Peptides against a protein of PDB entry 4Z5W. Designs and how they scored, part 204

Target 1, 305 residues: chain A of PDB entry 4Z5W
Amino acid sequence: IPDVFLELNKLWYFSAQSNLFNGEMPRSLSNSRSISLLSLRNNTLSGQIYLNCSAMTNLTSLDLASNSFSGSIPSNLPNCLRLKTINFAKIKFIAQIPESFKNFQSLTSLSFSNSSIQNISSALEILQHCQNLKTLVLTLNFQKEELPSVPSLQFKNLKVLIIASCQLRGTVPQWLSNSPSLQLLDLSWNQLSGTIPPWLGSLNSLFYLDLSNNTFIGEIPHSLTSLQSLVSKENAVEEPSPDFPFFKKKNTNAGGLQYNQPSSFPPMIDLSYNSLNGSIWPEFGDLRQLHVLNLKNNNLSGNIP

## One batch from the design tools (peptide; made by RFdiffusion4, then SolubleMPNN)

Design b2_p27_6_s4 (from b2_p27_6, 17 letters changed)
Fold by OpenDDE base, seed 1:
Structure b2_p27_6_s4 (fold): chain B 305 residues (1-305), chain A 27 residues (1-27)
Amino acid sequence: as target 1 above (305 residues)
Amino acid sequence: MSSFITTDPPKGEPSTEFDKILAEFKA
């Protein structure tokens, strides 16, 4: 990318996605006062990510996903006072989330999907301080770590939580009950154990639940048959989506189905590929908004309602 | 097999969403 952005003092939006751009991010771009939306995803950009937050006063969205950036996560990003959306998917950081992110009050949507992020305990302890955080995607990180169950963790405004395919150990953490606005939860493809907690059915906005490919035991909580978002249409709050798309993948190497917004996901309960026992509750029939109920590959018995 | 959600874009797939935002801004 040429270093000509100093001349583009009115440039509000720059998208150069899915090109063959190489080298480092131009210094003039990292110092742009006018840019609000910056997307350079799906290139071969390299070097350390550096943004002059004191200069980039209009920066609201940053998408650098699927580049060859290296080094640490930029600790100064919280100084970009208008920065709401960050997509750092598929950047090999091999790092922890910076402590400075405790002060990231403008942050609404964050993705580190497949970015070699380490220390989930520290990550969640830091990110809980982001009061405006609504979307958090941490898929394909924290390999074989333990999902912390610290009751003091609070994500009060969290609507979308995706921590899939991390091989995480532990149980469904009680601190998720402190997120009453949660709409989408994906904890699939982990090594989570224990029972599915009944309080999940109290998450009245939860329309998408994926706990598939874990080691859950016991009965399906009856409370899941009373998820209000799946009983009635009225609770489909179209919330502001992040500025980055989602992909539903069957494996890490497969092409994914693209979803531009979390609301584009079909209402779903997926508990497949666990060790759940007992019966299928007939009251699942009350979930009139449910599109997908996947209970396959469990130890369920009795009659199919 | 079950699927999981990522934001890891496949290489070479166009960003339809930013293109939509741009289209809305140009309209």
Scores: peptide ipSAE 0.444, ipTM 0.808, DockQ to the pose 0.404
Fold by OpenDDE base, seed 2:
Structure b2_p27_6_s4 (fold): chain B 305 residues (1-305), chain A 27 residues (1-27)
Amino acid sequence: as target 1 above (305 residues)
Amino acid sequence: MSSFITTDPPKGEPSTEFDKILAEFKA
């Protein structure tokens, strides 16, 4: 990418996705005072990620996903006072989340999907201080770590939590009950165990639940038949979606179906590929907004309602 | 097998979504 952005003093949006750009990010771009939305996703950019937050006072969205960047996660990003959305998916950091992210009050949406992030306990401890955080994607990280169940963890404004395909151990953490605005939860493709907790049915905004491909045991909580978002069309306040897309993949190497916003996902309960037992509750018939109920490959018995 | 959600784009797929966000901001 040419180093010409100093002259582009009115540039508000720059998108150069899915090109063959290589080398480092231009210094003039890292110092742009005008840019609000920056997307360089799916290129071959390299070097260390550096942004001059004192200059980039209008930066609101940053998408650098699927590049060949190296080095540390830039610890100065919390100094970009208007920065709301960050997509660092598929950048091989081999790092922990910086402690400075405790001060990242502008942050609303964060993805580190498939970025070789380590220490989920530290990551969640840091990110709970981001009071405006609504969307958190940590898929394909933390390989074989334990999902922390520390009751002090609190994500009050969290709406979308995706921590899939991490081979995580542990149980569904009780601290998620402190996120009453949760709309989408994906903890699929882990090694989570124990029972599915009944308090999940108290998450009145939860319309998408994926606990598939884990080691859950026991009965399906009857409280899931009373999920308010699936009983009635509540006016889902169209909350500001993150400025990055989601992809539903069947495996790590497959192409994914693209979803532009969380609200584009069909209302779903997926509990497939577990060790659940007992009956299918007839009251699942009350979930008039439910599009997908997937209970396959369990130890369920009785009548199909 | 079940599917999972990620934000890592497949190689070579144009992200049409940023174009939609652009369209919403231009409106």
Scores: peptide ipSAE 0.424, ipTM 0.797, DockQ to the pose 0.363; fails the geometry check
Fold by OpenDDE base, seed 5:
Structure b2_p27_6_s4 (fold): chain B 305 residues (1-305), chain A 27 residues (1-27)
Amino acid sequence: as target 1 above (305 residues)
Amino acid sequence: MSSFITTDPPKGEPSTEFDKILAEFKA
C-alpha cells in the first residue's frame, strides 16, 4: 500500500480487504485525520499495528482481521475517541488484552477471534468496563483456560457474546444473568460442565443459544421453553450491526457460512453433543419463532412430543 | 457435527458484502 494518504484529506472510507497487500501499514494511513472506516482485512500486512489516535480523530471502524501483524495489541486504541468497531480476528498476538481497554468507552463491537489471546479472566475483567460494548467475539482463544464465574462481572449492554472453540473449562457463568439484553450466546465447542442453568430462560431477548459440543449434564431446563423472544415475534430492534461479518463453521478448517448481521442467524437452541438426560419438554412447541432445535447426541429419553 | 460462530474469515473466501462493494468499485 503506497504512503500517499496525507494527500487524501477527504478520504472517509478506505477498504482494501481481500487483496494481496504486504508490508507494513503506511504511516500516512496511521495518521489520517479523515478516515472513519478502515478495512484492511484478509491481506498479508505485517509489522506492528500502530495508529496515531491523536491524528485519527474520525476513526470509527477498524478491520485488520486476517493479517500477519505481530507484536502487542495497541494499548493506545482507547485514545481513538470515536472508535466503535474493532475486528482483530486471526491476528496472532499471543498477548493479553491491554489494561487500557478499561477506558475504551467508545467501543461497541470487538472481535479477537482466533488471535491467540491469553488470560480470559483478565480479558473479561477489563472488557466489562467498556460500558457501550454490545458485541464481543473471543472464539478460538484461551485454550484450556477456565471460564470465569465471578458474579461481579457485568456486561450490561451485551447483546452478542461468542466464546466458542476455546476448550474452556468451568460452568455457564452466573455473570451472564447480568446481561438481560443478550440476544445471541455461543459457548459451543468448549469443555464446559455442570447443568444448564434455569436462569438462561429469563434472558427474554435471547433468540440464539448454542451450548453444543460441551459436557453438560442433567435435564434441559424447562425455562428454555419460555424464552420470550422465541415465543413471540418481538420486533428485534435492528441494532447497528458490527461492521464485520460472522461465520458459522462446522470445524476450524471448514469454510464458514457468512452472516452479515446477528439478526440473520436463525432462531436456534442447540444443545447437541452433550450428556443431557431426561425428556424433551412438550412446551418446546410454544416456541413458535424457533427455527432450529438441535438436541442430537445426548442421553435424552422418553417420547418425542 | 455442531457448528460454532467466528469472525475469522475463511482463507480465500471473499466477504460477500465487501466483495459486492469492491465489485461495485471495480465496475
Scores: peptide ipSAE 0.425, ipTM 0.801, DockQ to the pose 0.410; fails the geometry check
Fold by OpenDDE base, seed 4:
Structure b2_p27_6_s4 (fold): chain B 305 residues (1-305), chain A 27 residues (1-27)
Amino acid sequence: as target 1 above (305 residues)
Amino acid sequence: MSSFITTDPPKGEPSTEFDKILAEFKA
């Protein structure tokens, strides 16, 4: 990418995704006062990610996913006072979330999918301070770590939490009950154990629940048959979606289905590939908005309602 | 096999979302 952005003082949007750009990010781009939306996703850009947040006062969205960047996560990003959306998926950081992210009050959407992030406990402890955080995607990180169950963790405004395919140990954490606005939860492809907690059914906005491919035991909580978002079409207030797409992958090698917004996911309860027992509650029939109920590969018994 | 959600694009799939955001902002 040429170093010409100093002259582009009116450039508010720069998208150069899915090209063959290599080398480092141009210094003039990292100092652009005008750019609000920056996407360089799916290139071969390298070096350290550096943004001059004192200069980049208009930066609201940053997508650097699927590049060959190296080094640490830029600790100064919270100084970009208008920065809301960050997509750092598929950047091999091999790092922890910077402590500076405690001050990241502008942050609304964050993805580190498949970015070799370490220390989930520290990550969640830090990110809980992001008061405006609505979407958090941490899939394919934290390999074999334990999902913290610290009750003090609080994500008050969290709507989308995706921590899939991390081989995480532990249980469904109680601190999630402190996220009453949670709409989408994906904890699939972990090693989570214990019972599915009944309080999940109290998450009135939860329309998408994926706990598949874990080691959950016990009965399906009856409270899941009372998920309000699945009983009635509440007008899901179209809240601003993240400025990055989601991909539903059936396997690591399959093409993913792209979803541009969390609201585009079909209403779903997936509890498949666990060790759940007991009966299927007939009251699942009350979930008129439910599109997918997947209970396969469990130890369920009795009649199918 | 169950599916999981990522923001990691599949290999070879162009990220189309920024194009959509651009389209929405131009509308």
Scores: peptide ipSAE 0.413, ipTM 0.788, DockQ to the pose 0.362; fails the geometry check

Design b2_p27_7_s3 (from b2_p27_7, 16 letters changed)
Fold by OpenDDE base, seed 4:
Structure b2_p27_7_s3 (fold): chain B 305 residues (1-305), chain A 27 residues (1-27)
Amino acid sequence: as target 1 above (305 residues)
Amino acid sequence: SEREAQLAKIAEMLKNPPESFFITTVE
């Protein structure tokens, strides 16, 4: 990308997605005072990510996903006082979340999907301090780590949590009960064990639950038949969506189905590919808004209601 | 009833289960 952005004092939005841009990010972009939205997704940009947050006072959204950036996660990003949305998916950092992210009060949406992030315990301990964090995507990281179950973890405003395909060990963490606004939970494609906790059915806003491809045992919690968001069409006020799309993938090599907003996901309960036993509750019929129920490849018995 | 209709839909979904996906933010 040519370094010609210094004179563009009115540049509010720059999108150069899905091009063949290579080399380092232009210094004129990294110092832009006017830019609010910066997307360079799906290029071949390289080097260290550097943003002059003291200059970039209008930066609200940053999408650098699917680039060849290297090195550490920029620890100064919390100094970008208006920065809300970050997509760093498919950037090979091989790093932990910086401690400075404890102070990232502007942060509302964060993705590190497939970014070689390490130490999930530290990541969650840090990110719980982001009081405005609503969307957190950590898919394809933390390989074979243990999902922390520390009850003191608090994500009060969390709406979307996706930590899929990490081969994570542990149980469904009780600290998620401290997230009463949770709408979408994807913990699929892990090595999570134990029982599915009944308190999941108390998450009144939860319309999408994916626990598929784990090692869960026991019965399906009857409380899942009372998920309020699936019983009634509450006009959930569409809260501001992340400035980045989501993709449903069957595997790492498959093409993804694009979803621009979390609300575009069909209401779903996927418990497939576990070791669940017992009956299918007839009260699943009370979930009027449920579009997808997937219970395949379990040890369930009895009649289909 | 609406419940019976939903149960019929659920029964169909259970007979023809969809593929399982995981969510990412990248293609």
Scores: peptide ipSAE 0.542, ipTM 0.934, DockQ to the pose 0.885
Fold by OpenDDE base, seed 3:
Structure b2_p27_7_s3 (fold): chain B 305 residues (1-305), chain A 27 residues (1-27)
Amino acid sequence: as target 1 above (305 residues)
Amino acid sequence: SEREAQLAKIAEMLKNPPESFFITTVE
């Protein structure tokens, strides 16, 4: 991209998504005092990501997804005191989350989907300190690592957690019971084992649960038939969505179905492709708001309700 | 009843199960 943005002293929004821009990020953008939303998604930008957070005092949203950036995750991003939303999906960092992210109090929405992020234990230990973190997407990272079950982990304000397609080992982590505002959980396409914990049914805001394509055993917890958000249509006050879209995908190479907001996902329970046994609870009929129930490819027995 | 209608919908979904997808933030 040409370094021509110095004269754009009133640039509030810049989107150059899905262009053919190459080379480094222009220094005029990385020093912009006026910019609030910067999207450069789906380009061929390269080099190190650098933002002058002392100059970029109005920056609230950053989307650099699907670029050829290299090197470390910028450790100075927490100094961007208004930065709320970050999409770094499909940037091959081959890195850990910086320790400085413990101080990232402005952060509300973070995606590193398919960004070659390593050390899920360190990542979650760091990100739990982000008190305003509501949306966390870590899909296609941490390959074959163990999902931490440390009960001391606390994501009090977490609404959306997506850690899909990581080949993660372990169990459904008990620390998620400390996230009472959780609305969407996707842990699909992992190697998670054990039983599905009954406390998942106590997450009163949980309307989307994907545990598909794992190695779960035992019965379906009866408590899932009492998920309050699926029994009654709570008028969830539309909280500000992340400034980045979501995509449902079968694999990395398939086209995705776009969802602009987490609330646009159909209410769903997907437990398919596990080793679950026992009966299908007839009380799933009490989940009036449920749009999708997928239980295929399990060891379930008895009658369909 | 509403419950019977929901059970019928569940029974249909169980007969014709959708494909499973994962969520990401990029195409």
Scores: peptide ipSAE 0.543, ipTM 0.935, DockQ to the pose 0.866
Fold by OpenDDE base, seed 2:
Structure b2_p27_7_s3 (fold): chain B 305 residues (1-305), chain A 27 residues (1-27)
Amino acid sequence: as target 1 above (305 residues)
Amino acid sequence: SEREAQLAKIAEMLKNPPESFFITTVE
């Protein structure tokens, strides 16, 4: 990309997505005082990610996904005092989340999907300090690590949690019960075990639950038949969506179905490909808003309601 | 009833289960 952005004193939005740009990110962009939204997704940009947060005082959104950046995650990003949304998906960092992210109070939406992030325990311990964090996507990281169940972890304002396809071990963590505003939970394609906890049915805003392709045992919690968001059309307050799209994928090599906001996902309970037993509760008929119920490949018995 | 209609839909989904997907933020 040409280094010509110093002359653009009114550059509010820059998007150069899905081009063939190579080399380093232009220093004129890294020092832009006017830019609010920066997207360079799906290019061949390389080198170290550097942003001059003291200059970039208007930066609110950063999408650098699907680039050839290398090195460390920029530890100075919390100094970008207005930065809310970050998409670093498909950047091969091979790193841990920086400790400086404990101070990232402006952060509302973060994705590191398929970015070779390591140490989920440290990542969650750091990110719990981000008081405004609403959307967290960590899919395709933490290869064969254990999902921490430490009760002290607290994500008070979390609405969207996606940690899929990590081969994570452990159980559904009790600390998620401290996230009463949770709307979407995807923990699919892991090695999670134990029972599905009944307190999941107390998450009144939870309209999308994916626990598919795990090793869960026991009965389906009856409390899932009382999920308030699936019983009634509560006015889903259209919270400001992340400035990055979501994709539903069958596998890493498949094309994805694009969803521009979490509210565009159909209301779903997917418990498929587990070792669940017992009956299918007839009270699933009370979930008037439920679009998808997937219970395929379990050990369920009795009658279909 | 609305409940009976929803149970019928559930029964159909259980006979013809959808594919399972995971969510990412990139293609």
Scores: peptide ipSAE 0.537, ipTM 0.934, DockQ to the pose 0.880
Fold by OpenDDE base, seed 5:
Structure b2_p27_7_s3 (fold): chain B 305 residues (1-305), chain A 27 residues (1-27)
Amino acid sequence: as target 1 above (305 residues)
Amino acid sequence: SEREAQLAKIAEMLKNPPESFFITTVE
């Protein structure tokens, strides 16, 4: 990309997605005072990510996903006081989340999906301080780590939590009960164990639950048949979706089904590929809004209702 | 009834279960 952005003092939006841009991000772009939305997604950009947050006072959205950037996660990003949305998916950082992200009060949506992020405990301990954080995607990181269950973790405003395909150990963490606004939970394709906790059914806004491909045991909590968002059509206030799309994938190498917003996901309970036992509750019939119930490959018994 | 229709749909899904996917933010 040519380094010509200094003259573009009124540039509000720059998108150069899905091109063949290589080299470093232009310094003039990293110093743009006018830019609000920056997307360089799906390029071959390289080098260290550097943003002059003191200059980039209007930056609200940053998408650098699917690039060849190297080095550390920029620790100065919290100084970008208007920065709300970050997509750093598929950047091989091989790093921990910077401690400075404790101060990232403008942050509303963060994705590090498939970004070689390490230390999930530190990541969650840091990110819980982001009071405005609503969407957190950490899929394909933290390989074989333990999902922390520390009850002090608190994501008060969290609506979307996706930590899939990490081979995470542990249980469904109790600290998720501190997120009463949670709408979408994906913890699929891990090594999570124990029972599915009944308090999940108290998450009144939860319309999408994926716990598939884990090692859960015991019965399906009856409280899941009373998930309020699936019983009644709540007018989910369409909160502004993240400035990045979501993809449903079968595996890392498969094509994804694109979803532009979390509300576009069909209401779902997927508990497939576990070791759950007991009966299928007939009260699943009360979940009028439920589009997908997947219970395959479990140890369930009795009649299909 | 609406409940019977939903149970029928559930029964169909349980007989013909969909594939499981995980969510990410990249293709």
Scores: peptide ipSAE 0.549, ipTM 0.936, DockQ to the pose 0.889

